# Peptides against a protein of PDB entry 3B8E, part 26

Target 1, 230 residues: chain A of PDB entry 3B8E
Amino acid sequence: PFLIFIIANIPLPLGTVTILCIDLGTDMVPAISLAYEQAESDIMKRQPRNPKTDKLVNEQLISMAYGQIGMIQALGGFFTYFVILAENGFLPIHLLGLRVNWDDRWINDVEDSYGQQWTYEQRKIVEFTCHTPFFVTIVVVQWADLVICKTRRNSVFQQGMKNKILIFGLFEETALAAFLSYCPGMGVALRMYPLKPTWWFCAFPYSLLIFVYDEVRKLIIRRRPGGWVE

## One batch from the design tools (peptide; made by RFdiffusion4, then SolubleMPNN)

Design b1_p10_6_s2 (from b1_p10_6, 9 letters changed)
Fold by OpenDDE base, seed 2:
Structure b1_p10_6_s2 (fold): chain B 230 residues (1-230), chain A 10 residues (1-10)
Amino acid sequence: as target 1 above (230 residues)
Amino acid sequence: LEEFRRYLLE
């Protein structure tokens, strides 16, 4: 999100504070919960790792986790961002290069895509209105990420949801997201304005997409062991 | 969202 903010010079889609809330708040308990995940049912059927050639975390796994899934998460967040701004009169194409004028407090006549002029205060309100939905979108997508990280090869349906700590983590991150979104004073403290409850559903298609994508990947791995997708 | 924006501006 921050890279696109710089490169495209768009209004800030996700604040630094919200990023910290993701990295240090919502992700901590879920990440720890993975340490308590049960072994895959076929783990003993796999050949032992060669410590001279095989890494514990291979480049393929890193690429999958931080490349592909991360990009889908970002797309989900940006989708919500662009929808909110479009509903407020700023179409995606109009946002390109707009940041300089957007962030200038002395310019009170920034035009939207329909010629409506926006004061600095109005622009900042809509910007901060985007931060909370973007954050919540990431949390909802992280539900899928956490679930898919339970296994490397087995389907989630084969593995099940027996990890109570993981389940607790899902509730914890959701509760924290709700707290940060709706607690009085969060708009002032974190620049996270309240979210309409309907916006929680905007991320669901992306969460489902990640889940389906990973299940298909795992299915391919099961059918073709040692493939490049492992 | 426009209603929400108005609410925040009031």
Scores: peptide ipSAE 0.015, ipTM 0.427, DockQ to the pose 0.013
Fold by OpenDDE base, seed 4:
Structure b1_p10_6_s2 (fold): chain B 230 residues (1-230), chain A 10 residues (1-10)
Amino acid sequence: as target 1 above (230 residues)
Amino acid sequence: LEEFRRYLLE
């Protein structure tokens, strides 16, 4: 999000505080929970890793995690961001290069895509209105990410959802997201204004996409062992 | 904490 903020000079889609809440709040328990995941049913039937040639984190894994899944996550967040801003009169194309004027507190007549003028305070309200649903969108996408990370090769349906700590983590991050989104004072404390509950569903297509993508990938790996997608 | 919060909210 921050890279796009810089490159496109758009209003800040996700605040620093919200990023910290993701990295330190919502993702910690789920990440730790993966350490308690049961071994895949076929793990002992696979060839052992060669410690000299096979890295735990290889280029393919990095490409999958950061290149593919990370991009889908970003798309989910930005989709929500653009929808909210569009509903408030700022079409995506109009946001390009708008940051400079957007963040200038002395400019109180920034025009939206329809010629409406926005004060600095009004702009910041709508910006902070975007931060919360962007955050929530990331959390919802993280559900899928966490689930797909349960296994390397087996389908989630083959592995099952037996890790109680992981399940707890999913509830914890969701509860935390709800708390941060709806608790009184969060607008002042964290610049996270409350969102309409309907916005929680904006990320669902992306979560589904990630899930389906990974399941298809794993299916290919199972059918074609040693392929480039492994 | 308040100072830290202010820093994060700048």
Scores: peptide ipSAE 0.012, ipTM 0.437, DockQ to the pose 0.016
Fold by OpenDDE base, seed 1:
Structure b1_p10_6_s2 (fold): chain B 230 residues (1-230), chain A 10 residues (1-10)
Amino acid sequence: as target 1 above (230 residues)
Amino acid sequence: LEEFRRYLLE
């Protein structure tokens, strides 16, 4: 998000506080929960991996897969951001290079894509209105991430959802997201303005995409052991 | 705390 913010000079899509809430709030319990995940049902049927060759290749491929998933997550957040701004009159093309004028407190006549003038205060309200849905989008996508991380090779449907700590993590991150989104004073304290409940669903296609992507990846690994995706 | 908040929010 920050790289695109710098490169495209768009209004800030995700605030620093929201990033901290993701990194320290929503991700910690889910990450810890994975330590308590049951071993894959077929783990004892797998041949021992060669520590030198198989680990290195697998680590690179895992890193690549997580990198790709991270890109999909970011795209989901940006999609939500662009949709919200478009609904408020700012089309994506119009946002390019707008940051300088957007952040200028002395410019109170920034025009949207339809010629409507926006005061600095109004612009900041809509910006902060984007931060919360972006954050929520990341949380919703993280549901898929956490679920797909349960297994390396087996389908999630084969592994099941027996880890109660993982389930608790999903509820915790969701509850925290709801708290930060709807608790009175969060707009002032964290610049996280409340969002319409419908914005929670904006991330669902991306969450599903991540889930399907990983299940397909795992399916390919199961069908073609030692392939380029393993 | 407010300065820190401003720093985090800028």
Scores: peptide ipSAE 0.012, ipTM 0.436, DockQ to the pose 0.017
Fold by OpenDDE base, seed 3:
Structure b1_p10_6_s2 (fold): chain B 230 residues (1-230), chain A 10 residues (1-10)
Amino acid sequence: as target 1 above (230 residues)
Amino acid sequence: LEEFRRYLLE
């Protein structure tokens, strides 16, 4: 998200504080919970890795975690961002290069795509209105990410949801997201303005996409061991 | 802390 903010020079889609809330708040308990996940049913049927040649973290794992899943998460967040700004009169093409004027406190006549002028205060309200739904979108997508990370090869349906700490993590991150979104004063403290409850559902297609994608990937791995998708 | 907050919010 931050790279697109720099390259496209668009209004800030996700605040730095909201990023920290994701990395340190919502993701911490879920990440720790993975350490308590039960071993895959086939783990003892696999040969031990060769410590001289086989890395615990390989290029395929990095590509999956940071490349593919990370891009889908970013797309989900940006979709929500562009929808909110479009509903407020700023079409996606109009946002390109707008950041300089958008962030200037002395410019109070920035025009939207329809010729309406926006004061600095009005622009910041709509920007901060985007931060909370973007944050919530990431949390909803992270539900799927956490669930798919339970296993490397087996389906989630084969592994099951027996890890109580992981289940607790899902509730914790959701409760924290709700708290940060709706608690009075969060707009002042974190620049996270309240969102309409309907925005929680905006990310569901992306969560489903991640889940289906990973289940298909794992199915391919099970059918063709040692394939390029592993 | 206030300076840090400003850094994070700007």
Scores: peptide ipSAE 0.014, ipTM 0.465, DockQ to the pose 0.018

Design b1_p10_6_s3 (from b1_p10_6, 10 letters changed)
Fold by OpenDDE base, seed 2:
Structure b1_p10_6_s3 (fold): chain B 230 residues (1-230), chain A 10 residues (1-10)
Amino acid sequence: as target 1 above (230 residues)
Amino acid sequence: MEEFRKFLLE
């Protein structure tokens, strides 16, 4: 998000506080829950990793985590961001290069895509209104991410949802996201303004896409062991 | 560096 903010010179899509809420709030319990996942049924049939040749973090893992899944997550967040700004009169094309004028407190006549003028205070309200839905979008796509991280090869349907700590993590992150979004005073304390319930649905296609993508990947791995997808 | 500083101070 920060890189696109700089490169495209758009208004800030995700604030520092919301990033900290993701990293320290919603990700921690789900990540710990993976340590309690049951081993895949074929784990004892696999050769031990060679510590001299096989890196723990290989290019394939980086490509999958950051290059594929991470990009889908980011696209989901930005989709939600652009929807909210468009609903407030700022079409995506109009946002390109707008940051300089957007962040200038002395400019009180920034025009939207329809010629309506916005004061600095009004623009900052809209900006902060985007942060919470972006955060919630990340949480919703993380549901799929957490579920796909359960296994490397087995389908979720084969492995099942037997890890009670993982189920707890899904509920905890969702409850925390709802709390941070709707609890009175969060707008003042954390600059997290309430989101419309409809904005939760902006993330669902991307969550489904992550899930389907990984199940297809795992299906390919099962059918062609030792392929470039593994 | 200045933009990152602004990001941290928001």
Scores: peptide ipSAE 0.012, ipTM 0.425, DockQ to the pose 0.024
Fold by OpenDDE base, seed 4:
Structure b1_p10_6_s3 (fold): chain B 230 residues (1-230), chain A 10 residues (1-10)
Amino acid sequence: as target 1 above (230 residues)
Amino acid sequence: MEEFRKFLLE
């Protein structure tokens, strides 16, 4: 998100505070919960990892996590961001290069896509209004991400949702996201303004996409072991 | 808060 902010010179899609809320708040308990996941049914049929040759974090894992899943997550966040800005009069094309004028507190006549002028304060309210839904979008796509991380090869339907700590993590991150989004004073304390309940649904297609994508990937791995997808 | 409530209700 921050790279696109710099390259495209768009208004800040996700604030530092919201990033910290993701990394320290909503992601920690779910990540820990994976340590309590049950072994896959075929684990005893696999050769032990060679600690001298086999890296825990390999290029395939990086490609999957950052190159595929992370990109879908980012697309979900940006989709929500563009929807909210469009609802406030700023079409995606008009946002390109707008950052310089957007962040200048002395410019109080920044025009939206419809010729309406926005003061610095109004623009910052809209910016901070985008941060919370972007954050919530990340949490919603993390539901799918957490679920797909349960297994390497088995379908979620084969593995099941038996990990109570993982289920707790899903509820905890959701409850925390709701708390941070709707608790009075969060707008002042964290610059997290409340979001319309409808904006939660912007993330659902991307969460579903992550889930379907990984289930298809796992299906391919099961059908063609040792393929390039593994 | 009140302006934001107005914004949410619009």
Scores: peptide ipSAE 0.009, ipTM 0.366, DockQ to the pose 0.013
Fold by OpenDDE base, seed 1:
Structure b1_p10_6_s3 (fold): chain B 230 residues (1-230), chain A 10 residues (1-10)
Amino acid sequence: as target 1 above (230 residues)
Amino acid sequence: MEEFRKFLLE
């Protein structure tokens, strides 16, 4: 999000506080829950990792986690961001380069895509209104991410959802997201303004995409072991 | 606390 903010010179899609809420709030319990996942059915058929040669974090894992899944997550967040800004009169094309004027406190006549003028305060309210739905979008796509991280090769349908701690993590992160989004005073405390319930659904296609993508990946791995996708 | 909050919110 921050890279696109710089490169495209758009208003800030996700605030520092919301990032901290993701990293410290919603990700911890789900991540810990993976330690309690049941072993894959074929784990005893695999050769043990060579600790001297085999990296825990390899290029394939980086490519998958950051390059593929992370990109889909980011796209989901940006989609939500663009939807909200568009609903407030700022079309995506109009956002390009707008940051300079957007962040200038002395400019109170920034025009939207329809010629409506926005004061600095109004713009900041809209910006902060984007942060919470972006955060929620990340949480919703993390549901899929957490589920896909359960296994390397087995389908989720083969592995099942037997990990109660993982299920708890999904509920916890969702409950926390709802709490941060709708609890009175969060707008003042964390600049997390309430989101329309409809904005939760902006993330669902991307969550589904992550899930389907990984299931297809795993299917390919099962059919063609030792391929570049593994 | 307030300064740190300001820092986080900038």
Scores: peptide ipSAE 0.008, ipTM 0.437, DockQ to the pose 0.017
Fold by OpenDDE base, seed 3:
Structure b1_p10_6_s3 (fold): chain B 230 residues (1-230), chain A 10 residues (1-10)
Amino acid sequence: as target 1 above (230 residues)
Amino acid sequence: MEEFRKFLLE
């Protein structure tokens, strides 16, 4: 999100406070829950990792986590961001380069795509209105991410949902996201304004995409062990 | 660096 913010010079898609709410709030319990996951059924058929040759963080893991799943998550967040701004009169093309004027407190006549003028305060309300749905989008795609991270090769349908701590993590992150989105005073405290309940559904296609993508990946790995997808 | 600093402070 930050790289696109700099390169495209668009209004801030996700605030620093909302990023901290993701990293320190909604992601901690789910991440810890993975430590309690049951071993895959084939784990005893795998050779032990060679600590001299096999890196814990390899190129495949980086490619998967940041290059594939992370990009789908970012696309989901930006989709939600562009939908909300478009509903408020700012089409995606009009946002390019707008950041400088958007963030200037002395400019109170920034025009949207339809020629409506927006004051600094109005623009900041719209910006902060985007932060909460972007945050919620990340939480919804994290549901799929957490589920796919349970296993490297086994399908989720083979492994099952037996990890009670993981189920608790899914509930906790969702409850926390709802709390941060709808609790009175969060707009002042965290610059997180309430979102329409319908905006939760904007993330569902991307969550499903992550899930389907990883199940297909795992299917390929099971059919062709030792391939470049592994 | 300035843009990153601004991002952290906003």
Scores: peptide ipSAE 0.010, ipTM 0.444, DockQ to the pose 0.026

Design b1_p10_6_s4 (from b1_p10_6, 9 letters changed)
Fold by OpenDDE base, seed 5:
Structure b1_p10_6_s4 (fold): chain B 230 residues (1-230), chain A 10 residues (1-10)
Amino acid sequence: as target 1 above (230 residues)
Amino acid sequence: MEEFRRYMLA
């Protein structure tokens, strides 16, 4: 998000505070829950990793985590961001290069895509209104990410949802996201303004996409072991 | 902030 903010010179899509809420709040319990996952049924049929030659973090893992899943997550967040700004009169094309004027406190006549003028205060309210839905979108796509991380080869339907700690993590991160979004005073304390309930649904297609993508990947791995997808 | 609350609740 921050790279696109710099390159495209758009208004800030995700604040530092919201990033901290993701990293320290919603990701910690789910990440720990993976330590309690049961071994895959085929683990005894796999050769052990050679600790001298085989890296724990390999190029395939980086490509999958950051290059594929991470990009889908980012696209989901930006989709939500653009929807909210469009509902407030700022079409995506108009946002390109707008950051300089957007962040200037002395400019109170920034025009939207329809010629309406926006004061600095109004613009900052809209910006902060985008931060919380972006955060919530990340949490919703993380549901799918957490579920797909349960296994490397087995389908989620084969492995099942037997890990109670993981289920707890899903509820915890969701409850925390709802708390941070709707608790009175969060707008002042964390600059997290409340969301319309409809904005939660913006993330669902991307969460489903992550899930389907990984199940297809795992299906390919099971059919063609040792392929480039593994 | 109060105007936004009014908008979200209307």
Scores: peptide ipSAE 0.006, ipTM 0.429, DockQ to the pose 0.012
Fold by OpenDDE base, seed 1:
Structure b1_p10_6_s4 (fold): chain B 230 residues (1-230), chain A 10 residues (1-10)
Amino acid sequence: as target 1 above (230 residues)
Amino acid sequence: MEEFRRYMLA
């Protein structure tokens, strides 16, 4: 998000506080929950990893996690961001290069895509209004991410959802997201303004996309072991 | 980096 903020010179899509809420709040319990996942049924048929030659984090994993899944997550967040800004009169094309004027406290006549003028305060309210739904979008796509991380080869349908700690993590991150989004005072304390319930659904296509993508990937791995997607 | 700091402090 921050890279696109710089490169495209758009208003800030996600605040630092919300990033911290993701990293420290919503990611911790889900990540820990994976330690309690049951081994895949074929684990004993695999050769042990050679700790001297086989990297725990390899290029394929980096490509998958950051290059593919992470990009889908980012796209989901940006989609939500653009939807909210568009609902407030700022079309995506108009956002390009707008940051300089957007962040200038002395400019109180920034026009939206329809010629309406926005004061600095109004713009910042809209910006902060984007942060919470972006955060929530990340949480929703993390549901899929957490589920796909359960297994490397087995389908989620084969592995099942028997990990109670993982289920707890999903509820915890969701409850935390709801709390941060709707608890009175969060707008002042964390600059997290309440989101419309409809904005939760902006993330669902991307969450589904992550899930489907990984299931297809796993299907390919099962059909063609040792391929470039493994 | 300075802009990032401004956003953290704003």
Scores: peptide ipSAE 0.007, ipTM 0.378, DockQ to the pose 0.022; fails the geometry check
Fold by OpenDDE base, seed 3:
Structure b1_p10_6_s4 (fold): chain B 230 residues (1-230), chain A 10 residues (1-10)
Amino acid sequence: as target 1 above (230 residues)
Amino acid sequence: MEEFRRYMLA
């Protein structure tokens, strides 16, 4: 998100405070819950890792986590961001290079895609209105991410949802997201303005995409062990 | 680096 913000010079899609809420709030309990996951049914059929040759974090893991899943998550967030800005009169093409004028407090006549003028305060309200749905989108795609991270090879349907701590983590992150989104005063405290309930659904296709993508990946791994997908 | 600093301090 930050790289696109710099390269495209668009209004800030996700605030620093909101990023901290993701990293320190909604991601911690789910991440910890993975430590309590049951071993995969085939774990005893696998050879032990060679500590001299096999890295814990390899290029495949980095490619999967950051290059594939992380990109789908980012796309989901930006999709939600662009939808909300478009609903407020700012089409994606018009956002390119707009950051300089957007952030200037002395410019009170920034035009949207339809020629409507926006004051600095109005623009910042719209910006902060985008932060919360972007955050919620990340939480919704994290549901799928957490579920797929349960296993390396086994399908979620084979492994099941027996980890009570993981289930608790899903509820906790969702409850926290709802609290941060709808609790009075969060707009002042965290610059997180309330979102329409319909904006939660913007993330669902991307969450489903992550889930389907990983299940297909795991299916390929099971059918072709030792392939480049593993 | 300055843009990153501004982003973190904003």
Scores: peptide ipSAE 0.007, ipTM 0.418, DockQ to the pose 0.026
Fold by OpenDDE base, seed 4:
Structure b1_p10_6_s4 (fold): chain B 230 residues (1-230), chain A 10 residues (1-10)
Amino acid sequence: as target 1 above (230 residues)
Amino acid sequence: MEEFRRYMLA
């Protein structure tokens, strides 16, 4: 998100505070829950990892996590961001290069895509209004991410949802996201303004996409062991 | 924004 913020010179899509809420709030319990996942049924058929040659974090894992899943997550967040800005009069094309004027407190006549002028305060309200739905979008796509991380080869349908700690993590991150989004005072304390319930649904296609993508990947791995997808 | 404010105040 920050790279696009800098390169495209768009208004800040996700605040530092919201990033901290993701990394420290919503991600920790779900991540810990994976340690309690049951071993895959074929684990005893696999050779032990060679600690001298096999890296725990390899290029394939980095490519999958950051290059594929992370990109889909980012796309989901930006989709939500662009939807909200468009609903407030700022079409995506008009956002390009707008950051400089957007962040200038002395410019109170920044025009939207329809010629309406926005004061600095109004723009910052819109910006902070985007942060919460972007955050919520990340949480919603993390549901799928957490579920797909349960297994390397087995389908989620084969493995099942037996990990109670993981289920708890899903509820915890969702409850925390709802709390941070709707609790009175969060707008002042964390600059997290409440979002319309409909904005939660902006993330669902991307969450589904992550899930389907990984299930297809796992299906390919099961059908062609040792392929380039593994 | 105004519509959103109306929604939140309703």
Scores: peptide ipSAE 0.006, ipTM 0.431, DockQ to the pose 0.013

